# Peptides against a protein of PDB entry 3VA4: the designs that were tried, part 5

Target 1, 107 residues: chain A of PDB entry 3VA4
Amino acid sequence: EPIGQLRLFSGTHGPERDFPLYLGKNVVGRSPDCSVALPFPSISKQHAVIEISAWNKAPILQDCGSLNGTQIVKPPRVLPPGVSHRLRDQELILFADFPCQYHRLDV

## One batch from the design tools (peptide; made by RFdiffusion4, then SolubleMPNN)

Design b2_p24_4_s3
Fold by OpenDDE base, seed 1:
Structure b2_p24_4_s3 (fold): chain B 107 residues (1-107), chain A 24 residues (1-24)
Amino acid sequence: as target 1 above (107 residues)
Amino acid sequence: AAAAAAEAEALAAANEAAEAARLA
């Protein structure tokens, strides 16, 4: 059962997409094996990871040394590789220049 | 980056408004 959701907003790339997030490591990247597969050239094969250790704890976002970076929108912050960022509900994230939003599911 | 951030906020606001309207 998914604990969270990552929404990729609509854009020039296409329509909005929602990705379920589960306990453990949810890899964000261009590789098809990723939990959150973003098949775009500006996204690294393994771009970032969202780790959920428990249903009642905030997920941890880490950039994996991506080429084009991972950023928090508000307040603006570029995530250094491997540095943990606790995701807030409704957190806005840029993977490269792709706007996304984390949402905690009420389950 | 700034443009993408602004777009993110705008899209998030639109999504929030749409959900609020659905539940009203």
Scores: peptide ipSAE 0.386, ipTM 0.805, DockQ to the pose 0.022
Fold by OpenDDE base, seed 3:
Formats: sequence, structure tokens, C-alpha cells
Structure b2_p24_4_s3 (fold): chain B 107 residues (1-107), chain A 24 residues (1-24)
Amino acid sequence: as target 1 above (107 residues)
Amino acid sequence: AAAAAAEAEALAAANEAAEAARLA
């Protein structure tokens, strides 16, 4: 059962998509075998990772040295590669220029 | 990008408002 969710907002690419997040490493990337598969040219094959170590802990987001970066929307911040960022519930994230939102699931 | 960030905030706000409306 998923512990969190990453929502890709609707846009020119198509409708909204929701990706379940599980314990462990949830890879975000263009490769189809990623947990969060974003099949867009501007997304790196292995772009970022969301690691959830426990159901009661905030996930950690790390950029994996992506070409077009990973950013937090508010407050605005470009994440340096490999640096851990603790995700807040309802956090808004840009993978390249694709807007997403993390939220914790209460199950 | 600033435009993408603004869009993210707008969409998030719209979703929040929709959820609140369903509870009313």
C-alpha cells in the first residue's frame, strides 16, 4: 500500500497523473522502469529520487545530477545534486519545468 | 522557471478549493 503520492499536474503534455510512493527509493525519471516515469525529453533517464525510510517520516528528495534540474517552488530553490531535501506535505516540485506535488496519504 | 512555478501554485490552489467545496 502506498505511503505517499506524487501528482503530476495537467498541462500541455496531457492530463493529471498520480504516482504512488512506497517505502524505499522511488526513482523519478524518463526511463519507463522508474517508479515515477515521466516520459518527456527534458527529464533525465534517472532524474531524481524520493526516498521514504518510514511511514511516519518526511521523505527525502535528491536530484541525481539531472540536466534540467529539480526545484522547490516555495520558497524557490534549485536543489544541488545529491543534497537531501526533506519534503513537506503538499510540497510543490519542478522536475525540469514539470510541476508536481507531493502529498502524504493517510491510510 | 517562474511561469512553471506560478502554474504549479495556481493548480494546487484550485485543487484545494475543489476539495473544500465538496466538504461543504
Scores: peptide ipSAE 0.364, ipTM 0.795, DockQ to the pose 0.021
Fold by OpenDDE base, seed 5:
Structure b2_p24_4_s3 (fold): chain B 107 residues (1-107), chain A 24 residues (1-24)
Amino acid sequence: as target 1 above (107 residues)
Amino acid sequence: AAAAAAEAEALAAANEAAEAARLA
């Protein structure tokens, strides 16, 4: 059962999409085998990772040395590669220029 | 990036309002 959700907002690329997040590593990237597969050329094959160690702990987001970066919206911050960022519920994230939101599921 | 960030905030706000409206 999913512990969290990553929402990709609608845009010129298409409609909104929701990706379930599970315990362990949830890889964000262009590769089709990623947990969060974003099939866009500006997304790196292995772009970032959201790691969930337990259902009652905040997930950790890390950029994997992506070409176009990973950013937190509020407050604005570009994540240096490999630096752990604790995700807050409702956190707004940019993978390259794609706006997303993390949501903790009440399970 | 600033434009994408602004768009994210606007979309998030709209989504929140819509969800609240469905429950109220």
Scores: peptide ipSAE 0.389, ipTM 0.807, DockQ to the pose 0.022
Fold by OpenDDE base, seed 2:
Structure b2_p24_4_s3 (fold): chain B 107 residues (1-107), chain A 24 residues (1-24)
Amino acid sequence: as target 1 above (107 residues)
Amino acid sequence: AAAAAAEAEALAAANEAAEAARLA
């Protein structure tokens, strides 16, 4: 069962979408085989990764050298490629200019 | 990016408010 969820908020691209996050690496990207597939031109094929090592540990977000970047909203921070960011529950994330939110699921 | 960040916050707040209202 999923340990977390990544919500892609609604926008000009379409309605809100929720992506389950599991133990291991959850790749975010335009490539259709990504765990979190965001089929948008401004998203890199392999854009970022959310790694969950355990159900009781905060996930780690890393940008994978994306073209248009990965950003944390609060506090504002552009993630340098490969730098680990520990996600907090309800963390707001921008993949390129797509607003998303991570939240932990009750498991 | 600032506009997208502001949008993220607004959407998150709206979502939270909607859930709170649903559960009230």
Scores: peptide ipSAE 0.377, ipTM 0.802, DockQ to the pose 0.022

Design b2_p24_5_s1
Fold by OpenDDE base, seed 2:
Structure b2_p24_5_s1 (fold): chain B 107 residues (1-107), chain A 24 residues (1-24)
Amino acid sequence: as target 1 above (107 residues)
Amino acid sequence: SAAAAAAAAAAAERAARLAREAAL
């Protein structure tokens, strides 16, 4: 069962999409093998990772050395590659220029 | 890149707007 969700907001690419997040590593990237597959040219094949170690612990977001970066919106922060960021519920994230939101599911 | 930073800022503002809309 998913314990988190990543929401991709609507845009020129199409409507809003929700991606389930599970225990372990949830890779965000352009590759179809990614848990969160974002098939857009500005997204790196393996762009970032959201690691969830337990249902009662905050997920860790890391950029994987992406070309166009990963950013936290509020407070604003560009994530250097490999730097761990603890995600808060409802946190807004930019993968390249794609606005997303993390949501902790009620489990 | 200054242009990339500006684009990222605009995207962040869009994200914030969308988040507010979703909260209403």
Scores: peptide ipSAE 0.106, ipTM 0.638, DockQ to the pose 0.033
Fold by OpenDDE base, seed 5:
Structure b2_p24_5_s1 (fold): chain B 107 residues (1-107), chain A 24 residues (1-24)
Amino acid sequence: as target 1 above (107 residues)
Amino acid sequence: SAAAAAAAAAAAERAARLAREAAL
């Protein structure tokens, strides 16, 4: 069962999309092999990773050395490559210029 | 760059608005 969800907000690219997040590494990227596949030119093939080690622990977000970066919206912060960021429920994230939101599922 | 930061800020503002609207 999914432990979390990543929501991609609607935009010029199309409607809102929800991606399930599971235990282990959930790779965010343009590659179709990614758990969270964002098929957009500004997204790196392997852009970032959301790692969930346990159902009762906050996920860890890391940028993978992406071209256009990963940012936390509130408070604003650009994530340097490989720096661990502990995700809060309802946290807003920018992958390049694509706004997303993490949601913890109460399973 | 300042231009890239401005574009990112606009996207962030949109995200925040959409998140608030979804919570209503």
Scores: peptide ipSAE 0.103, ipTM 0.643, DockQ to the pose 0.032
Fold by OpenDDE base, seed 3:
Structure b2_p24_5_s1 (fold): chain B 107 residues (1-107), chain A 24 residues (1-24)
Amino acid sequence: as target 1 above (107 residues)
Amino acid sequence: SAAAAAAAAAAAERAARLAREAAL
């Protein structure tokens, strides 16, 4: 069962979407076989990865060398490719120009 | 590009607004 969630906020692309996150690697990308499939031209085929090693441990976000980058919104930070970022609950993320939020599920 | 930076900034501000609204 999912132990986390990535919310894509509503926008010009359409309504809000919630993606379940599981133990292991959750790939974020434009490719339809990604765990978090964002079918938008500005998203790289494999854009980033959210790795969850345990239910009680903060996920690790890593940009995969995406074209348009991965950023933390608050405080603002561009994530260098391949550098691990520990996600906090309710953390706001930009994949390219798409605002998202990580949510830890209480299961 | 400057346009990409502006778009990213606008998206970030929108996300922050939505997060604040959800916390009310």
Scores: peptide ipSAE 0.104, ipTM 0.642, DockQ to the pose 0.030
Fold by OpenDDE base, seed 4:
Parts: C-alpha cells; sequence; structure tokens
Structure b2_p24_5_s1 (fold): chain B 107 residues (1-107), chain A 24 residues (1-24)
C-alpha cells in the first residue's frame, strides 16, 4: 500500500495528478519507467528520488543531477545533487518548473 | 540564468497559492 503521495498540480500540461509513493526508491523523472513519471521535456529522464524507509516513514528527497533542478518552495532552497532533504508533510517541491506537493498518508 | 530563476520563482509562487487554496 502507498505510504505517501506526490501531487502534481494542474497546469498548462493538463489536470492534477496524484502519484502513490511506496517503501523504497520512488524515482521522479521523464522516463516512463519512473515511479513518478513526469513526461515533460524540462524534466530529466531520472530527475530526483524520493526514498522511504520502513523504519522512518518520512521521505528523503534527492536531486539526481537534473538539468533544471529540484527546489523546495518554503523556505526556498535549491537542492544540490545527491544532498538529502527530509520531506515534511505538505511540503511544496519544484521539479524544474513543475509545482508538486508531498502528502503523508495515514497508514 | 536570470530567466530560469524568474521562471522558478513564478512556479514557486503558483505552488504556494495552490497550497493555500487546497487548505481552504
Amino acid sequence: as target 1 above (107 residues)
Amino acid sequence: SAAAAAAAAAAAERAARLAREAAL
């Protein structure tokens, strides 16, 4: 069962989409093989990873050396590649210029 | 670039707005 959710907000690309997040590595990227597939040119094939451990349900976000970066919105922070960021519930994230929100599920 | 930074800032503002709207 999903432990978290990543919401992609609606935009010029289309409607809002919700992606389930599971234990282990949830890869965010343009590649259709990604757990969170964002099929947009500005997204790197493997853009970022959201890793969730069984012992700690709080996800770790890392940029994978993406071209257009990964940013935390509040407080504003550009994530250097490979640097771990612990996601908080309701945290707003930019993958390139695509606004997303992490939501922890009550499970 | 300055253009990329401006685009990211605009996206961040949009995200913040959407988050506020979703909380109401």
Scores: peptide ipSAE 0.109, ipTM 0.643, DockQ to the pose 0.032; fails the geometry check

Design b2_p24_5_s2
Fold by OpenDDE base, seed 2:
Structure b2_p24_5_s2 (fold): chain B 107 residues (1-107), chain A 24 residues (1-24)
Amino acid sequence: as target 1 above (107 residues)
Amino acid sequence: DAAAAAAAAAAAARAARLAREAAL
């Protein structure tokens, strides 16, 4: 069962999409084999990673040296490559210019 | 709401990206 979810909000790219997140590394990127495949030109092939070590621990987000960056919306913060960010429930994230939200699932 | 806040941040990120791309 998924432990979390990443929601891509609706926009000019299309409707809202939800991606399940599992234990281990959930790669976000343009590459089709990514756990969170965002098939958009502004997304790097391997853009970021959301690592979930346990169901009862906050996931860790890291930018993988993406071209267009990864940002936290509140409080505003650009994530330097490889810097660990502990995701809070309902965290708002930008992968490049694509707005997303992480939420924990009740399992 | 969350979607509105994220959309505003996304718009700023798009503008910044497009500015960088135009400067290349």
Scores: peptide ipSAE 0.719, ipTM 0.942, DockQ to the pose 0.047
Fold by OpenDDE base, seed 4:
Structure b2_p24_5_s2 (fold): chain B 107 residues (1-107), chain A 24 residues (1-24)
Amino acid sequence: as target 1 above (107 residues)
Amino acid sequence: DAAAAAAAAAAAARAARLAREAAL
């Protein structure tokens, strides 16, 4: 059962897309094997990881050394590779220039 | 509005990316 959701906002790339997030590692990347597959050239094959642990509901986001980076929108912050960021509910994230939002599911 | 804030941030990130790519 999904514990969270990552929403990719609509844009020039197409419509909004929602990705379920599960316990463990949810890889964000261009590779179709990623849990959050963003098939765009500016996204790295393995761009970032959202890890959700059973002992706390707050996911940890890490950039995986992506070419075009991972950023938090509010407050604006570039995530250094491998540095853990605890996601807040409704947090806005940029993977490269693709805007997303994390949602905690009520489960 | 979250979508508007996200869109503005995305536009800035895109501009920065394109600037980096143009400098290569």
Scores: peptide ipSAE 0.717, ipTM 0.941, DockQ to the pose 0.047
Fold by OpenDDE base, seed 3:
Structure b2_p24_5_s2 (fold): chain B 107 residues (1-107), chain A 24 residues (1-24)
Amino acid sequence: as target 1 above (107 residues)
Amino acid sequence: DAAAAAAAAAAAARAARLAREAAL
């Protein structure tokens, strides 16, 4: 069962999309094999990872040395590559210039 | 509104990306 969700907001790229997040490593990237596949040129093949170690722990977001970076919106912060960021519920994230939101599922 | 806040940040990120790409 999914423990979280990553929502890609609607934009010029198309409608909103929701991606389930599971225990373990959820790779965000342009590669189609990614758990969160964002097939856009500005997204790195392996852009970031959302690691969920347990259902009762906040996920950890890390940028994987992406070309166009990963940012937290509030407060605004560029994530240095490989530095762990603990995701809050409803956290707003930019993968490159693509706005997303993390949501913890009630399971 | 979360979507609006994220969209504003995304617009800034896009502008910055395009500026970097133009400098390559």
Scores: peptide ipSAE 0.719, ipTM 0.942, DockQ to the pose 0.049
Fold by OpenDDE base, seed 1:
Structure b2_p24_5_s2 (fold): chain B 107 residues (1-107), chain A 24 residues (1-24)
Amino acid sequence: as target 1 above (107 residues)
Amino acid sequence: DAAAAAAAAAAAARAARLAREAAL
């Protein structure tokens, strides 16, 4: 079962989309084989990773050295490549200029 | 709300990206 969800907000790219997040590494990227496939030119093939461990349901987000970066909205900050950020429930994230929200599922 | 805050942040990120791309 999914442990979390990443919501891509609606925009010029189309409607809102929800992506399930599972135990282990959930790769965010433009490549079609990514767990969170964002098929947009400004997204790197492997842009970021959301890792969820069995010992802690709170995911760790890392930018993978993406071209256009990964940002946290509150408080606003750019994530340096490879630096671990622990996601909070309802956290707002930018992958490049695509706004997303992490949601922890009640499981 | 969350969507509005995210949209504002996204707009700023787009502007910055476009500025970088225009400089290449």
Scores: peptide ipSAE 0.705, ipTM 0.939, DockQ to the pose 0.048

## One batch from the design tools (peptide; made by RFdiffusion4, then SolubleMPNN)

Design b2_p25_6_s4
Fold by OpenDDE base, seed 4:
Structure b2_p25_6_s4 (fold): chain B 107 residues (1-107), chain A 25 residues (1-25)
Amino acid sequence: as target 1 above (107 residues)
Amino acid sequence: SAAERARALELARQDDAREAAAAAA
């Protein structure tokens, strides 16, 4: 049962896509084995991680030393590698130049 | 970039508007 959702907004890459997020580590990256697979050249193979704990429903986002970075949109912030960012519901994120949004699921 | 962030904000606003409209229907 997914606890959250990461929405990739539509763009030149194609239509909108929704990725379910589960307990544990949800890796965001270009590698097809990533739970959030973004098969784009500007995305690192292991770009970022969204970790969700049973005792902490708010996900923690960390950049994994990606080439093109991970940014919070509002307020704007570039995430230093390995620094934890607690995601809020409806949080807007840029992985490289791909706009995404985190949604907490009501479960 | 600032342009990328601006786009993300606009997309989010549009998404919220669509959701609100669907809920009202």
Scores: peptide ipSAE 0.130, ipTM 0.635, DockQ to the pose 0.022
Fold by OpenDDE base, seed 2:
Order: structure tokens, then sequence, then C-alpha cells
Structure b2_p25_6_s4 (fold): chain B 107 residues (1-107), chain A 25 residues (1-25)
């Protein structure tokens, strides 16, 4: 049962994709082994991680030392590697130049 | 970049509007 969702907005890469997020670590990266697999050259094999410790707690986003970075859109902020960012519902994120949105699921 | 951020915001706004419209239907 997913606790959250990460939406990859449509773009030149193709249509929108929604990735379920579960308790624990949800790795975002180019590697097909990632729970959020973004198979794009500008995405690091292990780019970032979204950790959900409980259904009633905001997920923690961390960049994993990615080449092209992880950014929060509003307010604009580049996430330093390993620094914990608590995600708000509907938070807009850039992994490299790919716009995404976190959504908390009502479960 | 600012352009990327602006696009993300616009996409999100469009998404919200779409959801609102669907909920009202």
Amino acid sequence: as target 1 above (107 residues)
Amino acid sequence: SAAERARALELARQDDAREAAAAAA
C-alpha cells in the first residue's frame, strides 16, 4: 500500500508518470532498480532518496550527491547532498531538469 | 533554472485546475 506518490510531469521525455511511494527509502535514480526509476541520462544512477518513516509524518528528501542536483521549486532551493528536506504535500521538485510533484495519499 | 521552476509551477497549477474541474463535474 503506497503512502505517497511522486508525479513526473509530462515533457519532451514523454507522458506523465506516477510512482508510488512506500514506507522506508524510495530511491530516485536512473538505475532500473530504483523504486522511482527515471531512465534519463541527466539523472544519476542513485540520484536522491525519499524516506517515509510513517504515514503521519512528512517524507524526507535527500539528494545523494547527484551530478545535476535536486531542487525545491517554491521557494527555490538547491538541496545540498545529504541534507534532509521535509516534503510538504504537493511539493514541487526538480531532479536535474525534470519537474516532479510529491503527493500525500489519503490512505 | 528559473525557467524550469516556472514550468513546474505552471504544470502544477494546471494539474490542480484539472483536478478541481473533475471534482466539480
Scores: peptide ipSAE 0.099, ipTM 0.618, DockQ to the pose 0.022
Fold by OpenDDE base, seed 5:
Structure b2_p25_6_s4 (fold): chain B 107 residues (1-107), chain A 25 residues (1-25)
Amino acid sequence: as target 1 above (107 residues)
Amino acid sequence: SAAERARALELARQDDAREAAAAAA
C-alpha cells in the first residue's frame, strides 16, 4: 500500500498525473523502470530519489546528479546532488522545469 | 527559474482551492 503520493501538475506535456510512493527508494527519472517515470527529455534517466523509511517518518529527497536539477519551491532551494532534504507534506518540487507536489497519505 | 517557481506556486494554490472546495461540499 502506498505511503505517499507525488503529483505532477498539468502542463504543455499533458494532464496531471499522480504517482504512488512506497516504503523504500522511489526513483524519479525518465527511465520507464523508475517508480516515478517522467518520460521527458529534460529529466535525467535517474534524476532523483524519494526514500521513505517508515510511515511516520518524513521522506528524504535527494537529487542524483541530474542535468537540469531538483529544486524546492518555497522557500526556494536548489538541491545539491546527494544532499538529503526532508520533505514536508504538501511540499512543492521542481524536477527540471516540471512542477510537482508531495502528499502524505493517511494509511 | 523564478518563472517556473511562480507557476508551481500558482498551480499549487489552485489545487489547494479545489481540495478545500471538495472537502466542504
Scores: peptide ipSAE 0.124, ipTM 0.650, DockQ to the pose 0.023
Fold by OpenDDE base, seed 1:
Structure b2_p25_6_s4 (fold): chain B 107 residues (1-107), chain A 25 residues (1-25)
Amino acid sequence: as target 1 above (107 residues)
Amino acid sequence: SAAERARALELARQDDAREAAAAAA
């Protein structure tokens, strides 16, 4: 079962979408085979990865050398490629210019 | 209403995201 969720907020692209996150590596990208498939031109084919090692541990977010970057909203921070960022519950993330939010699910 | 508050919060989040993206660019 999913132990996390990535929410893509509604916008000009369309309605809100929720993506389940599982143990292991959850790839975020434009490619349709990504765990979190964001089919938008400004998203890299393999944009970022959310790695979840255990249900009781914070996920690790890494940018994969994306063209338009991965950023934390509060406080504002651009994530250097390959550098681990520990996600907090309800953390707001920008993949390119698309606002998303990570949610921990109760298991 | 709760729905209106939720929508307002989302819009605020989007505004924050846009501002952050602009500042980081």
Scores: peptide ipSAE 0.069, ipTM 0.620, DockQ to the pose 0.034

## One batch from the design tools (peptide; made by RFdiffusion4, then SolubleMPNN)

Design b2_p26_5_s3
Fold by OpenDDE base, seed 3:
Structure b2_p26_5_s3 (fold): chain B 107 residues (1-107), chain A 26 residues (1-26)
Amino acid sequence: as target 1 above (107 residues)
Amino acid sequence: AEAERLAAENEALEAQRRAEAAAAAA
């Protein structure tokens, strides 16, 4: 029963992948035990976190001090480590150079 | 719409952080 999803767009790395997001902390990172495992060298082991407190509250994205950064595409925002950013539906996110999109699921 | 609302909220937070940083540096 995911309440959100993070879509990794297709690219040179391969096809599109959708990752379910749940209540609590969804860690984005290269480590295979991450909720959103992005097994790419440019992604930090623990790159960022998407925290969802409730289905009716905007998720909070934080960079975890990643090497290659986390940024919002439009409007452009480079996220300093630990700074909270509330995600809107359909938010476009770059983890390093990997474009992703957050989507709120119907729950 | 919600997207615009959330965008405005984030903008406000960012502006606040910048203002606080500027005040701390003064």
Scores: peptide ipSAE 0.275, ipTM 0.729, DockQ to the pose 0.030; fails the geometry check
Fold by OpenDDE base, seed 1:
Structure b2_p26_5_s3 (fold): chain B 107 residues (1-107), chain A 26 residues (1-26)
Amino acid sequence: as target 1 above (107 residues)
Amino acid sequence: AEAERLAAENEALEAQRRAEAAAAAA
């Protein structure tokens, strides 16, 4: 069962999409094998990872050394590669220039 | 409440990283 979701807001790429997030590692990237597959040229094949532990279901976000970066929107901050960031519910994220939002699910 | 807690945890984590970096440089 999904513990959270990552929402990709609508844009020039198309409509809004929701990606379920599960316990363990949820890889964000252009590769179709990623849990959160963002098939866009500006997204790295393995762009970032959202890890969710069973004991603490708050997701930990890390950039994986992506070309175009991973950023927190408010306040604006670029995440250095490999640096852990604990996501808050409703937190806004940029993968490259694609705005997303994390949502905690009450399962 | 959750947002504030998580923000505080992130701040503590960042402070720890800075302290570790300073210790490594010493």
Scores: peptide ipSAE 0.041, ipTM 0.496, DockQ to the pose 0.029
Fold by OpenDDE base, seed 5:
Structure b2_p26_5_s3 (fold): chain B 107 residues (1-107), chain A 26 residues (1-26)
Amino acid sequence: as target 1 above (107 residues)
Amino acid sequence: AEAERLAAENEALEAQRRAEAAAAAA
C-alpha cells in the first residue's frame, strides 16, 4: 500500500520512472537494495532517506552524507547531512543532478 | 495552505541553523 510517489523526470539518463513510497524509511541510493534505486554513478550507495511516519503527516527528507548532495529546487535549498526537511506535496528535489518530484497518493 | 505552512516551517529551521552556524564560526 504505497502512501506516496517519487517521480524521476526523464533526461539524458533515460525515460521517466515512478517509485512508490511506503510507511517507514524509503532509502534513495545507487544500491539495488534501496527502495528508490537510482543506478547512476553520481548517486551515493545510500544517498538520502524519505521517512513517512503516518499517512496524514508530511514526509521527512534527509541527506545521508552523499557525495554530490541533495537539494530542494523551490525555494533553492542545499540540505546538510542529517538535517530534516519536511516535504510538501509536489516538492521538487535534486539528488545530485537528477530532478525528482514527490507527491502524495490519494488512498 | 499546507504547502505554505511547510515551506514556512522549513525556512524557519534553516534560518535558525544559519544563525547558529554564523555565531559558532565568529
Scores: peptide ipSAE 0.257, ipTM 0.734, DockQ to the pose 0.031
Fold by OpenDDE base, seed 4:
Structure b2_p26_5_s3 (fold): chain B 107 residues (1-107), chain A 26 residues (1-26)
Amino acid sequence: as target 1 above (107 residues)
Amino acid sequence: AEAERLAAENEALEAQRRAEAAAAAA
């Protein structure tokens, strides 16, 4: 069962999409092999990773050296590659220019 | 409460990294 959810907001790319997040590594990227597959040119094949541990359901977000970056929206923060950022519920994230929101599921 | 805690943790880590970078540059 999913521990969290990543919502991709609707935009020029298309409608809103929800991605389930599970324990372990949830890779965000353009590659179809990614847990969170964002098939857009501005997204790197392996763009970022959201890791969720068993003892702490709060995800750790890391940029994987993406071309167009990963950012936290509020407060604004550009994530340097490999630097851990702990996500809180309702956190807004930019993968390149794609706005997303993390939701912690009550399970 | 967890949201605030996580925010504080992230801020503390970022502040630490900035301080370390400043010290290394001095």
Scores: peptide ipSAE 0.247, ipTM 0.698, DockQ to the pose 0.030

Design b2_p26_6_s2
Fold by OpenDDE base, seed 2:
Structure b2_p26_6_s2 (fold): chain B 107 residues (1-107), chain A 26 residues (1-26)
Amino acid sequence: as target 1 above (107 residues)
Amino acid sequence: DAAAAAAAARAAAEAALEQQQAALEL
């Protein structure tokens, strides 16, 4: 059962999409093998990872050395590769130029 | 350039959040 959700907001690419997040590593990337598959050219094959170690702990977001980067929206911050960022509920994230939102699910 | 694109994406994300919150309140 998913512990969290990553929402990709609607845009020129199409409608909103919601991706379930599970315990362990949820890879964000262009590769179809990614847990969060974002099939867009500006997304790296393995772009970032959202790691959830426990239901009662904040997920950890890390950029994986992506070409176009990973950013926190508010407050604005570019994430250096491999640096852990604890996600807050409702946190807004940019993978390249794609706005997303993390949401903690009631479990 | 890249900064402008990032700013636009951030603004869009914030607007999307506000829209969803408003919709939830209705």
Scores: peptide ipSAE 0.135, ipTM 0.644, DockQ to the pose 0.029
Fold by OpenDDE base, seed 1:
Structure b2_p26_6_s2 (fold): chain B 107 residues (1-107), chain A 26 residues (1-26)
Amino acid sequence: as target 1 above (107 residues)
Amino acid sequence: DAAAAAAAARAAAEAALEQQQAALEL
């Protein structure tokens, strides 16, 4: 069962999509085998990773050396490759120019 | 509000793209 959710907001690319997040590493990327598959040219094949170690701990987001970067929206922060960022519930994230939101599920 | 959050995220995305363009020109 999923512990979290990553929401891709609607845009020119299409409607909103929700991706379940599980214990362990959830890879965000353009490759179809990613846990969070974002099939867009501006997304790197392996763009970022959201690691969840436990249901009661905040996930860790890391950029994987993506071409177009990973950013936290508020407060604004560009994530250097491999640097851990602890996600807060309802946190807004940019993968390249795609706005997303992390949501902790009540499990 | 999800719509407001999405709008804010889009605005941030636009700003990010602008900064990327500026960096390319340097």
Scores: peptide ipSAE 0.131, ipTM 0.655, DockQ to the pose 0.064
Fold by OpenDDE base, seed 3:
Structure b2_p26_6_s2 (fold): chain B 107 residues (1-107), chain A 26 residues (1-26)
Amino acid sequence: as target 1 above (107 residues)
Amino acid sequence: DAAAAAAAARAAAEAALEQQQAALEL
C-alpha cells in the first residue's frame, strides 16, 4: 500500500490528480518512467525525488537540478539542487509552476 | 514570466487549502 500521496491541484492542465508514494525513491518528472509523471514541458525529465525511508519518518524531497526549480510554498523557499528537505504533512510544493501537496496516508 | 507564474501558482495552492479547510469545518 502507498505510504503517502502527492496531489497535483487542478489548473489549466486539467483536473486534480493524486499520485501514490511508496517506500524508496519516488521520482517526480516529465518522463513517463517517473513514479509521479507530470507530462508538462516545464517539468524536467527527472525533476525531483521524494524519498521515503519508513512509514513513520518524514519524506525527503530533493530537486534533481531541474531547469525550472522546486519550491516550498510556505514559507517560500527555493530548494537548491541535491539539498534535502524534510516534507511536513500537508506541505505545499511547486514543481516549476505546478502546485502540489504532500500528505501522509494512515497506514 | 516565471516569477509571475510561480506567484499565481502559490496563490492557487493557498486558496485550495483554504477551501478544503472550510469544507471540513462545515
Scores: peptide ipSAE 0.137, ipTM 0.647, DockQ to the pose 0.028
Fold by OpenDDE base, seed 4:
Structure b2_p26_6_s2 (fold): chain B 107 residues (1-107), chain A 26 residues (1-26)
Amino acid sequence: as target 1 above (107 residues)
Amino acid sequence: DAAAAAAAARAAAEAALEQQQAALEL
C-alpha cells in the first residue's frame, strides 16, 4: 500500500501523472527502473530519492547529485546533493524544470 | 481542480526558477 504520492504536473511532456510512494527508497530518475520514472532528457538516470521510513512516514528527499538539480519551490531552495529535506504534505518540488507535488496519503 | 492546481504549481515553479536565475547572475 502506498504511503504517499508524487504528482508530476501536466506540461509539454504530456498529461499529469501520479506515482505511488512506498516504504523505503523511491528513486526519482530517467531510468525506467526508477520508482518514479521521469523519462525526460533533463532528468538524471538517478536524480533524487524519496525515502520513507517505517518510524517516520514523512518522506525525506535527497538529490543524488543530479545534473539539473532538485529544488523546493516554496520557499525556494536548491537542495545540495545528499542533504536530507523532510517533505511536507503538498510540497512543490522541481526535478530539473519539472514541477511535482508530494501528497501524503491517509493510511 | 487539477487544472487550477497545476497552474498554481507552475506559476510558483516559474517564480522559483526566476529567483534562482537572478541569484546566479549576481
Scores: peptide ipSAE 0.129, ipTM 0.656, DockQ to the pose 0.049

